# Designs tried in a protein design run: peptides against a protein of PDB entry 5EIB. Part 193

Target 1, 366 residues: chain A of PDB entry 5EIB
Amino acid sequence: VDLEPGTMDSVRSGPFGQIFRPDNFVFGQSGAGNNWAKGHYTEGAELVDSVLDVVRKESESCDCLQGFQLTHSLGGGTGSGMGTLLISKIREEYPDRIMNTFSVMPSPKVSDTVVEPYNATLSVHQLVENTDETYCIDNEALYDICFRTLKLTTPTYGDLNHLVSATMSGVTTCLRFPGQLNADLRKLAVNMVPFPRLHFFMPGFAPLTSRGSQQYRALTVPELTQQMFDSKNMMAACDPRHGRYLTVAAIFRGRMSMKEVDEQMLNVQNKNSSYFVEWIPNNVKTAVCDIPPRGLKMSATFIGNSTAIQELFKRISEQFTAMFRRKAFLHWYTGEGMDEMEFTEAESNMNDLVSEYQQYQDATAD
Target 2, 366 residues: chain A of PDB entry 5EIB as posed
Amino acid sequence: VDLEPGTMDSVRSGPFGQIFRPDNFVFGQSGAGNNWAKGHYTEGAELVDSVLDVVRKESESCDCLQGFQLTHSLGGGTGSGMGTLLISKIREEYPDRIMNTFSVMPSPKVSDTVVEPYNATLSVHQLVENTDETYSIDNEALYDICFRTLKLTTPTYGDLNHLVSATMSGVTTCLRFPGQLNADLRKLAVNMVPFPRLHFFMPGFAPLTSRGSQQYRALTVPELTQQMFDSKNMMAACDPRHGRYLTVAAIFRGRMSMKEVDEQMLNVQNKNSSYFVEWIPNNVKTAVCDIPPRGLKMSATFIGNSTAIQELFKRISEQFTAMFRRKAFLHWYTGEGMDEMEFTEAESNMNDLVSEYQQYQDATAD

## One batch from the design tools (peptide; made by RFdiffusion4, then SolubleMPNN)

Design b2_p20_5_s2 (from b2_p20_5, 11 letters changed)
Fold by OpenDDE base, seed 4:
Structure b2_p20_5_s2 (fold): chain B 366 residues (1-366), chain A 20 residues (1-20)
Amino acid sequence: as target 1 above (366 residues)
Amino acid sequence: DIFEKAKKREEELRKKYAKP
């Protein structure tokens, strides 16, 4: 789905374009112009019914519908505005199904679009209320990984999207392959989300290796485990050491010893015990899949529900506040039928979310 | 109880941001 036709043509002409049904390509002509309000109230609202018709058709063809997965950007008008509209409409029609998102957070390092903080804040407000699980894929973190870790001098969207695809493949492993952790979307929510509003995950992936170093790197379970918990391997620009883990899932892929995985996972928990809440028992889950990702012998994927995610929301909130206090570009949104109160409500909800994370970070078992 | 306090706060926030 897009409000611009050119993106759909690129997907259709791409190497995997044939895996999608032609009738499942729904697109507009005008785009959202990086405006959340155009995506949510005008251009996107005109297209949403056509998307819902496709969603219904595909849902009816499912023997057992678990839920929905949306991949979208929170910086652009289509992914943010229309994406959150679509989530709301699907939730209304399918209230008993899981809503899962891969939400790409904007960064000034990747895009010069000045209104991205508005689009992101307005989107987060919708995601807090209408999703069950949200993987926070932060363009800040992706850029930093590409530049610092992968040693790419000029990271491209292709380079960033490669990290996104690796992460998405990792976190969905348990859904796609038989493993020790028989996971469905609902079971993931039960294991990862102790409080329904706190459903924003920090994904991480290992190995992250520069092209020049790949030939010299032995991949071992201890190294994968250590890197998976390293802040430099997080796809969200947060330091887990600045917060506490509520819940963690680790997904190992490849041929490895289950015993060694369990030992290393125990060791990393014990070493980092100060960074876990003590009042949630059995808050670390481990899965092993014998099938490695393409081009790797083994990998580890991390899913963290951490109070450190508040660093991401604070970054967006600070950028939002700096613009909103000046009423910068508000006329672009209000001209599409938005009220200034919607901005204030979205800001308030994100600030309340930050306060919730901080409360649980400071909570001790008295 | 941390969980009881958490549930109460969540319910209050859900009511605060509930669409009419």
Scores: peptide ipSAE 0.322, ipTM 0.887, DockQ to the pose 0.804
Fold by OpenDDE base, seed 3:
Structure b2_p20_5_s2 (fold): chain B 366 residues (1-366), chain A 20 residues (1-20)
Amino acid sequence: as target 1 above (366 residues)
Amino acid sequence: DIFEKAKKREEELRKKYAKP
């Protein structure tokens, strides 16, 4: 789905374009112009019914519909505005189904779009209320991984999207292969989300490899385990050492010893015990899939529900507040039918979310 | 205790931000 037609041709011409039904390509003509309000109330609102018709059709064809997965950006107008509108409409129609998102967080290091803090804040407000699970994929973190770890002097969207793809493949492994931990979206939510509003995850991936690099194809289980818990491998721009894990899932892929995985997972938990809450028992889950990702012998994917994710929301909130106090660009949103109150509500909800994370960070077992 | 307090807070916040 896009509010611009040109994106569809790129997907169709891609190496996997044929896996999608032609009739499932829904697109607009005018785009959102990086405006959440255009995506949510005008251009996106005109297109949303056509998307919902496709969603209904595909849902009816499912033998066992678990829920929905949305991949979108929060900095743009389409992914943020129309994406959150779509989430809201799907939630209204399918209240008993899981809503999962891969939400790409904006960064000034990646984009010069000045209104991204508005789009992100307005989106987070919707995600808090209408999603069950949100993987926070932060362009700040992706850029830093590309630049610092992968030694890419000028990271491209292609480089960032490679990391996104690896992460998405990793976190969905348990959903795609039978007999795994978190084999469905609901089980994942039960294991990862102890508090319904606190459903924002930091993903991580090991090994971090550039296209064409074979350097990490021979990683061991101990190395993978160490790397997946390293802050430098997190796809969200927060340091897990500044918070506490509520829950963790680790997904290993490849032929490896389950015993070795269990031993290394126990060792890493013991070494990092101060970074876990003590009042959630058995809050680390491990899965092993014998099928490695293409081009790797083994990999590990991390899913963390950590109170440190408040750093991401604080960054966005600070940027939002700096713009909103001066009423910068508000006329672009109000001109699309938004009330200024929606900005203050969104800001308030994000600040409440930050306060919730901080409360659980500071909580003891007593 | 912590879970009960949490549940109460979440319910209050859900009500606060519930769309009509």
Scores: peptide ipSAE 0.306, ipTM 0.884, DockQ to the pose 0.868
Fold by OpenDDE base, seed 5:
Structure b2_p20_5_s2 (fold): chain B 366 residues (1-366), chain A 20 residues (1-20)
Amino acid sequence: as target 1 above (366 residues)
Amino acid sequence: DIFEKAKKREEELRKKYAKP
């Protein structure tokens, strides 16, 4: 789905364009112009019914519908505005189904779009209320991984999207292969989300290796485990050492010793025990899938529900506040039928979310 | 109880940000 036809043409003409049914390409003509309100109230609102018709048709064809997965950017107008409208409409029609998102967070290092803090804040407000699980994929972190870890001098959107795709493949492993931990979206939510509003995950993928070092790197379970818990490997721009893990899931892929995985997972928890809450029992889950990713002998995917994610929301909030105090570009949003109160409500909800994470970070067992 | 306090806060916040 897009408000611009050119994006759909690019997908259709791409290497995998043939895997999608032609009738499932829904697109507008005008675009959102990087405006959340155009995506949510005008251009997106005109297109949403046609998207819902496709969603209904695909849902009816499912033998057992678990829920929905949305991939979107929070910096743009379509992904943020129309994406959150679509989430709201799907949630209304399917209240008993899981809503899962892969939400790409904006970064000034990646995009010069000035209004991204507005689009992101307005989106987070919707995601807090209408999603059950949100993977926070932060363009700040992706850029830093590409530059520092992968040794890419000038990271491209293609390089960032490669990390996104690897992460998405990793976190969906248990859904795609039978007999694994978190074999359905609801079980994942039960294991990862102790508090309904605190459903924002910090993902990570290992191995991350530069092309120049790839030939010299032996992949081992200890190395995967170490890299997976490294702050530099997180795909959200927050340091887990500044917070506490509420819950963790680790998904190993490839032929490896279950015993070695369990030993390394225990060792990393013991070494990092100060970075876990003590009042949630059995808050680390591990899965091993014998089927490696294509081109790798083994991998590990990390999913963390950490109070450190508040650093990401604080960054967005600070950028939002700096613009909103000046009333910068507000007329672009209000001109599309949006109320200025929606900005203050969205800011307040994000600040409340930050306060909730901080409260649980500071909580001790009685 | 952390969970009881949490549940109460979440209910209050859910009411505060409930869509009309």
Scores: peptide ipSAE 0.316, ipTM 0.887, DockQ to the pose 0.849
Fold by OpenDDE base, seed 2:
Structure b2_p20_5_s2 (fold): chain B 366 residues (1-366), chain A 20 residues (1-20)
Amino acid sequence: as target 1 above (366 residues)
Amino acid sequence: DIFEKAKKREEELRKKYAKP
């Protein structure tokens, strides 16, 4: 789905474009112009019914519909505005199905789009209310990984999207292969989301290795375990050491000893015990899939529900506040039928979310 | 109880941000 036809043509002409049904390409003509309000109330609202018709058709073809997965950016107008409109409409029609998102967070390091803080804040407000699981994929973290870890002097969107793809492949492993922990979206939600509003995940992937160092790096269970818990391997620009894990899932892929995985997972938890809440028992889950990712002997994917995710929301909130206080570009949104109160409500909800994370960070078992 | 307080807060926030 896109509000611009050129994006759909790029997907269709791409190496995997033929895996999608031609009638499942739904697109507009005018685009959203990086405006959430155009995506949500005008251009996106004109297209949403056509998308819902496709969603209904595909849902009816499912033997067992678990839920929906949306991949979108929060910085642009289409992914943010229309994406959250779609989430809302799907949630209304399928209230008992899981809504899962891969939400790409904007960063000034990657994009010069000045209104991204508005689009992101307005989107987060919708995600808090209408999603069950949201993987926070932060362009700032992706850029930093590309630059610092992968040693790419000038990271491209292609480089960032490669990390996104690896992460998405990792977190969906249990859904794609039989006999795994979190084999369905609902089980994942039960294991990862102790509080329904706190459904924002910090993903991570290992191995992350520069091209020049790949030949010298052994892929071992201890190294994968160490890397996936390293703040430098997080796909969200948050330091887990500044918060506490509510829940964690680790997904290992490749031929390895389950015993060794369990030992290393226990060791990393014990070493980092101060960074876990003590009042959620058995809050770390481990899965092992014997099928490695393409081109790797083994990998580990991390999913963290951490109170440190508040750092991401604080960054967006600070940027939002700096613009909103000046009413900068606000007329672009109000001109599409938005009220200034929607901005204030979205900011308030995100701030309440931050306060919730902080409350549980500071909570003791007593 | 942390969980009871959490549920109460969540319900309050859900009501606060409920769409009309």
Scores: peptide ipSAE 0.304, ipTM 0.880, DockQ to the pose 0.838

Design b2_p20_5_s3 (from b2_p20_5, 6 letters changed)
Fold by OpenDDE base, seed 2:
Formats: sequence, C-alpha cells, structure tokens
Structure b2_p20_5_s3 (fold): chain B 366 residues (1-366), chain A 20 residues (1-20)
Amino acid sequence: as target 1 above (366 residues)
Amino acid sequence: DIFEEAQKREAELAEKYARP
C-alpha cells in the first residue's frame, strides 16, 4: 500500500515483486507530502476502503488468521498517517486479532525532514492504543550500527534496510518454522507484553560484523549471546543499561546445542541481573531453530521489552515540543482538518507512556 | 500489588485517550 504509485512500481519490478498478487497493490496518486494529516484524514482516508477490501479478502482466505503485520515509517506521511489509519480500521473490524507492527522511527541523522517529530508523535499515539506488538526500528540506531559496527563510512538507505530485513526475518522465525517458542503472534504477546500499553520492543541482531572482520570472527553461541545483549547491537536507539528489561525473547538459528544456549542465556541474565525487573518471573524466553538464515551458519535475534525504550520516546517528544511551541508548520496539519488538541493529546499520551515505563523501572518487589 | 495498580492505570489511560 502506498499513496504514491512510483513506490509500488518499484516493488512490483523488484526481484520479489512476483510473490504478491497484482490485485493486492493498492495505491493513491497524490501522496501524503510527508504530512500525517494527509495520510490519516484526507488522501489516506480516500484509499483506506480499497485497502480494507483487500484485507478482508485475504483474511477470509486464511484457515487460521492470527493477526496482521504492518511495516511502516513514522517519519513520512503515508506510513505514519495512512498506516495508523489502517491499524485503527483493522482493529475496529478485527478486535480479537493481533496487531503487530514494524515501526521505523525517524532520526535527524538520517533525514532532514522537519515535520518527522509531528508524524512520529501522532503515530505513537495511535500505536499505543491500537497495536498489540510494535518493533521499534530506529533509524538512529541503524545508522549508528552501520557506521560504528559495520564500519560503513556513509551508510545508505540500502544498508539500513538490510538491517531491517535481517531483524524482521529474525523476529518472525518462530512464526515461519514449526515447533518453536512463540509460534504464533498471540503467544508472543503473552510472553512479551506484561502490560497492554507497554508493547514496544527493542529488536537486536547478531552477528553484526564489518566486511573486513567477517573472515576472522568465529560464530559461536557465547559470542552471539554476548553481541545480542550488547547495546551496540540494538535496533532501537536506547541503552538497555539505563533501564530494566520487563521481558526478553532470544531466537537462535542454526545447528547448535540447546544446552549451550541455555547455559549462555543463564550466564548473560546473571551477569546483567540489575538490568532485569525482579518482579516478573521467567521473563526471558529462548527459542532455537535448526534452520540458519541465508548466508550464515548461525544467528541470534533479540526482542527486548525494556523501560529504556523511554529514551526513544523522550527524543521524539523533545523534538516535537521544540516545534510545537513555535507552531512550526502546524497550519499544514490544521488545514487538513486537524485540531491543535490532537497534537497535545498525542504528546500527553507519549509522555504518560514514558512515565509508565519509568514507574515500572523504579518498581521493587514488595 | 504492582500488577493491580498497573491494570488500573492502564484502564484509566485507555479511557483518557479513548476516541469517541
């Protein structure tokens, strides 16, 4: 789905364009112009019914519909505005199904689009209310991984999207292969989300290795475990050491000893015990899939529900507040039928979410 | 109970931000 036809043509002409039904390409003509309000109330609202018709048709073809997965950016107008409109409409029609998102967070290091803080804040407000699971894929973190870890002097969108693809492949492993922990979206939500609003995940992937170091690096279970818990391998721009994990899932892929995995996972938890909440028992889950990812002997994917994610929301909130206090570009949104109250509500909800994460970070077992 | 307080807060916040 896109409000721009050119993006859909790129997907259709791409190496995997043939895996999608032609009728499942739904697109607009005008685009959202990086405006959330155009995506949500005008241009996106004109297209949403056509998308819902396709969603219904595909849902009816499912023997067992678990839920929906949306991949979108929060900085642009289409992914943020229309994406959250779709989430809302799908939630209304399918209230008992899981809503899962891969939400790409904007970064000033990657984009100079001035209105991204508005689009992100307005989107987060919708995601808090209408999603069950949100993987926070932060362009800030992706850029930093590319630059610092992968040793890419000038990271490209292609480099960032490669990390996104690896992460998405990793977190969906249990859904794609039989006999795994979190084999469905509902089980993942039950294991990862102790509180309904606190459903924002920090994904991570290992191995992350520079091209120059790949030949010299042994892929071992201890090394994968260490890298997976390293803050430098997080796809969200927050430091887990500044918060506490509410829940964690680790997904190992490749031929390895389950015993060795369990030993290393226990060791990393014990070493980092101060970074876990003590009042959620058995809050770390581990899965092992014997099928490695393409081109690797083994990998590990991390999913963390951490109170440190508040750093990401604080960054967006600070940028939002700095713009909103000046009413910068606000007329572009109000001209599409939005009220200033919706901005203040979205800011308030994100600040309340930050306060909730902080409360659970500071909570002790009675 | 942290969980009871949490559930109460979640319900209050859900009501606060519920769109009509």
Scores: peptide ipSAE 0.278, ipTM 0.875, DockQ to the pose 0.875
Fold by OpenDDE base, seed 4:
Structure b2_p20_5_s3 (fold): chain B 366 residues (1-366), chain A 20 residues (1-20)
Amino acid sequence: as target 1 above (366 residues)
Amino acid sequence: DIFEEAQKREAELAEKYARP
């Protein structure tokens, strides 16, 4: 789905374009112009019924519908505005199904779109209320990984999307291979989300290696475990050491010793015990899948529900507040039928979410 | 109890932002 036809043509002409049904390509002509309001109230609202018709048709063809997965950008108008409209409409029609998202957070390092903080804040307000699980994929973190870790001098969207695809493949491993931990979306939610509003995940992937270093690196379970818990391997620009983990899932892929995995996972928990909440027993879950990802002998994927995710929301909130105090660019949104009150409500909800994470971070068993 | 207070706050916030 897109409000721009050119993206659909690129997918259709791509190496995997044939895996999608032609009738499942729904697209507009005008785009959202990086405006959440166009995505949510105007251009996106005109297209949403056509998308819902496809969603219904595909849902009816499922033997057992678990829920929905949306991949979208919170910086653009289509992914942010229309994406959150779709989430709302799907939740209204399927209230008993899990809503899962891969939400790409904007960064000034990746895009020069000035209004991205508005689009992101308005989107987060919808995601807090209308999703059960949200993977926060932060373009800030992706850029920093590409530039600092992978030694790419000029990271491209292709380089960022490669990291996104590796992460998405990692976190969905348990859904795609039977007999694993969190084998369905509902089990994942039950294990990862102790409180309904606190459903924003920090994903991480290991190994992250530059092309020049790949030939010289032995991949071991201890190295994967150490990298997976390293802040430099997180796909969200947060330091886990500035918060506490509520819950963690670790997914190892490849041929390895389960005993060695369990030993390393115990060691990393014990070494980092101060960074876990003490009042959630058995809050670290581990899965091992014998099937490695393409091109790697082994990998580890991290899913963290951490109070450190508030750093991401604070960054967006600061950028939002700087523009909103001056009502900068607001006329582009109000001209599409939005009220200034919707901005204030969205800012308030995101700030309340930050306060909730902080409260649980400071909570002790005593 | 800090946990009871936190849970109460979360329930209040969920109600505050609940859309009809």
Scores: peptide ipSAE 0.244, ipTM 0.858, DockQ to the pose 0.574
Fold by OpenDDE base, seed 5:
Structure b2_p20_5_s3 (fold): chain B 366 residues (1-366), chain A 20 residues (1-20)
Amino acid sequence: as target 1 above (366 residues)
Amino acid sequence: DIFEEAQKREAELAEKYARP
């Protein structure tokens, strides 16, 4: 789905364009112009019913519909505005199904779009209320991984999207292969989300290796385990050491010893015990899938529900507040039928979310 | 109880941000 036809043409002409049904391509003509309100109230509202018709058709073809998975950017008008409209409409029609998102967070290092803080804040307000689980893919973190870890001097969108795709493949491993931990979206939500509003995850993928170091890197369970818990390996621009893990899932892929995985996972928990809440029992889950990802002997994917995610929301909130106080570009949103009060409500909800994370960070077992 | 306080806060926030 896109409000621009050119994106759909790029997908169709791409190496995997043929895996999608032609009738499942829904697109507009006008775009959202990086405006959330165009995506949510005008251009996106005109297109949403056509998307819902496709969603219904595909849902009816499912033997057992678990839920929905949306991939979108929170910086752009289509992904943010229309994406959150679509989430709302799907939630209204399918209230008993899981709503999962891969939400790409904006970064000034990657985009010059001035209104991204508005689009992101307005989107997060929707995601807090209408999603069950959200993977936070932060362009800030992706850029830093590309630059620092992968040793790319000038990271491209292609480089960032490679990390996104690896992460998405990793976190969906248990859904795609039978007999794994978190084998369905609901089980994942039950294991990862102790508090319904606190459903924003820090993903990570290992191994991440620069081209120059690939030949010298041993792929071992200890190295994967160490890297996946490294703050520099998080796909969200938050330091887990500044917060506490509410829940963690680790998904190992490839031929490895389950015993060795369990030993390394126990060791990393014990070493980092101060970074876990003690009042959630058995809050670390581990899965091993014997099928490695393409081109790797083994990998590990990390999913963390951490109170450190508040750093991401604080960054967005600070940028939002700096613009909103000046009433910068507000007329572009209000001109599309949006109320200025929705900005204040979205800001308030994000601040409340930050306060909730902080409270659970500071909570101790009695 | 952290969970009881959490549930209470969540209910209050859900009511506060409930869309009409």
Scores: peptide ipSAE 0.258, ipTM 0.867, DockQ to the pose 0.852; fails the geometry check
Fold by OpenDDE base, seed 3:
Structure b2_p20_5_s3 (fold): chain B 366 residues (1-366), chain A 20 residues (1-20)
Amino acid sequence: as target 1 above (366 residues)
Amino acid sequence: DIFEEAQKREAELAEKYARP
C-alpha cells in the first residue's frame, strides 16, 4: 500500500514482485507530502476502504488468521498517518486478532524532514493503543550499525533496509517453522509483553560483519550470543545498559547444539543480571531453528522488551516539544482536518509511556 | 504487588486514552 503510484511499480518489477497478487497493490495518486494528517484524515482516508476490502478478502482466505503485520515508517506521511489509520480500522474490525508492527523511527542522521517528530509522536500515540507488538527499528541505530559495525562510509537506504529485512526474517522465524517457541503471534505477545502498553521491542541481529572481515569471522554460538546482546547491535537507538529488560527472546538459526545455546544464554544472563528485572521469572526465552538464513551458516535474532526504550521516546518527545511550543508547521496538519488537541494527547500518552517504563525500571522485588 | 499496581495503572491509562 502506498499513497504514491510509483512505489507499486518498483515492488512489482522487483525480484519478488510476482509473489504478491496484482489486486493487492493498493495505491493513491497524491501522496502524503510527509504530513501525518494527510495520511490519516484526507489522502489516506480516501484510500483506506480499498485497503480494508483487500484485508477482508485475504483474511477470509486464511485457514487460521492469527493477526496482522504492518511494516511502516513513522517519519513520513503515508506509513505514519495512513499506516496508523489502517491499524485503527483493522483493530475495530478484528479486535481479537494480534496487531504486530515493524515501525521505523525517524532520525536526523538519515532524513532532514522537519516534521518527522510530529509524524512519529502522532504515530506512537496510535501504536500504544492499537498494537499488541511493535518492533522499534530506529534509523539512527541502523545508520550507526552500517557506519560503525559494517564499515560503510556512506550508508544508503538500501543498506538500512538490508538490516530491516534481516531482522524481520529473524523475528518471524518462529512463525514460519513448526515446533518453535513463540510459534504464533499470541504466544509471542504472552511471552514478551507483561504489561499491555509496554509492547515496544528492541530488535537485534547477529552476525553483523563488515565485508572486509567476513572471511576472518567464525560463526559460533558464543560469538552470536555475545553480539546479539551487545548494545551496538540494537536496532533501536537506546542503550540496554541504561535500563532493565522486562523480557527477552533469542532466536537462533542454523545447525548448532541446543546444549551450547542454553549454556551461552545462561552465561549472558548471569553476566548481565543487573540489566534484567528480578521480579519477572523466566523472562528470557530461547528458540532454535535448524534452518539457517540464506547465505549464513547460522544467525541469532534478539528481541528485547527493555525500559531503556524510553530513550527513543524521550528523543522524539524532546524534538516534538521544541517544535510544538513554537507552533511550527501546525497549520499543515490542522488544514487537513486534524485537531490541535490530538498533538497534546499524543505528547501526553508518549510521556506517560516513558513514565511507565521508568517506574518498572526502578521497581524492586518485594 | 507490583503486578497488581501495574495492572491498575495500565487500566487507568487505557481508560484515559480510550477513543470514544
Scores: peptide ipSAE 0.244, ipTM 0.864, DockQ to the pose 0.851

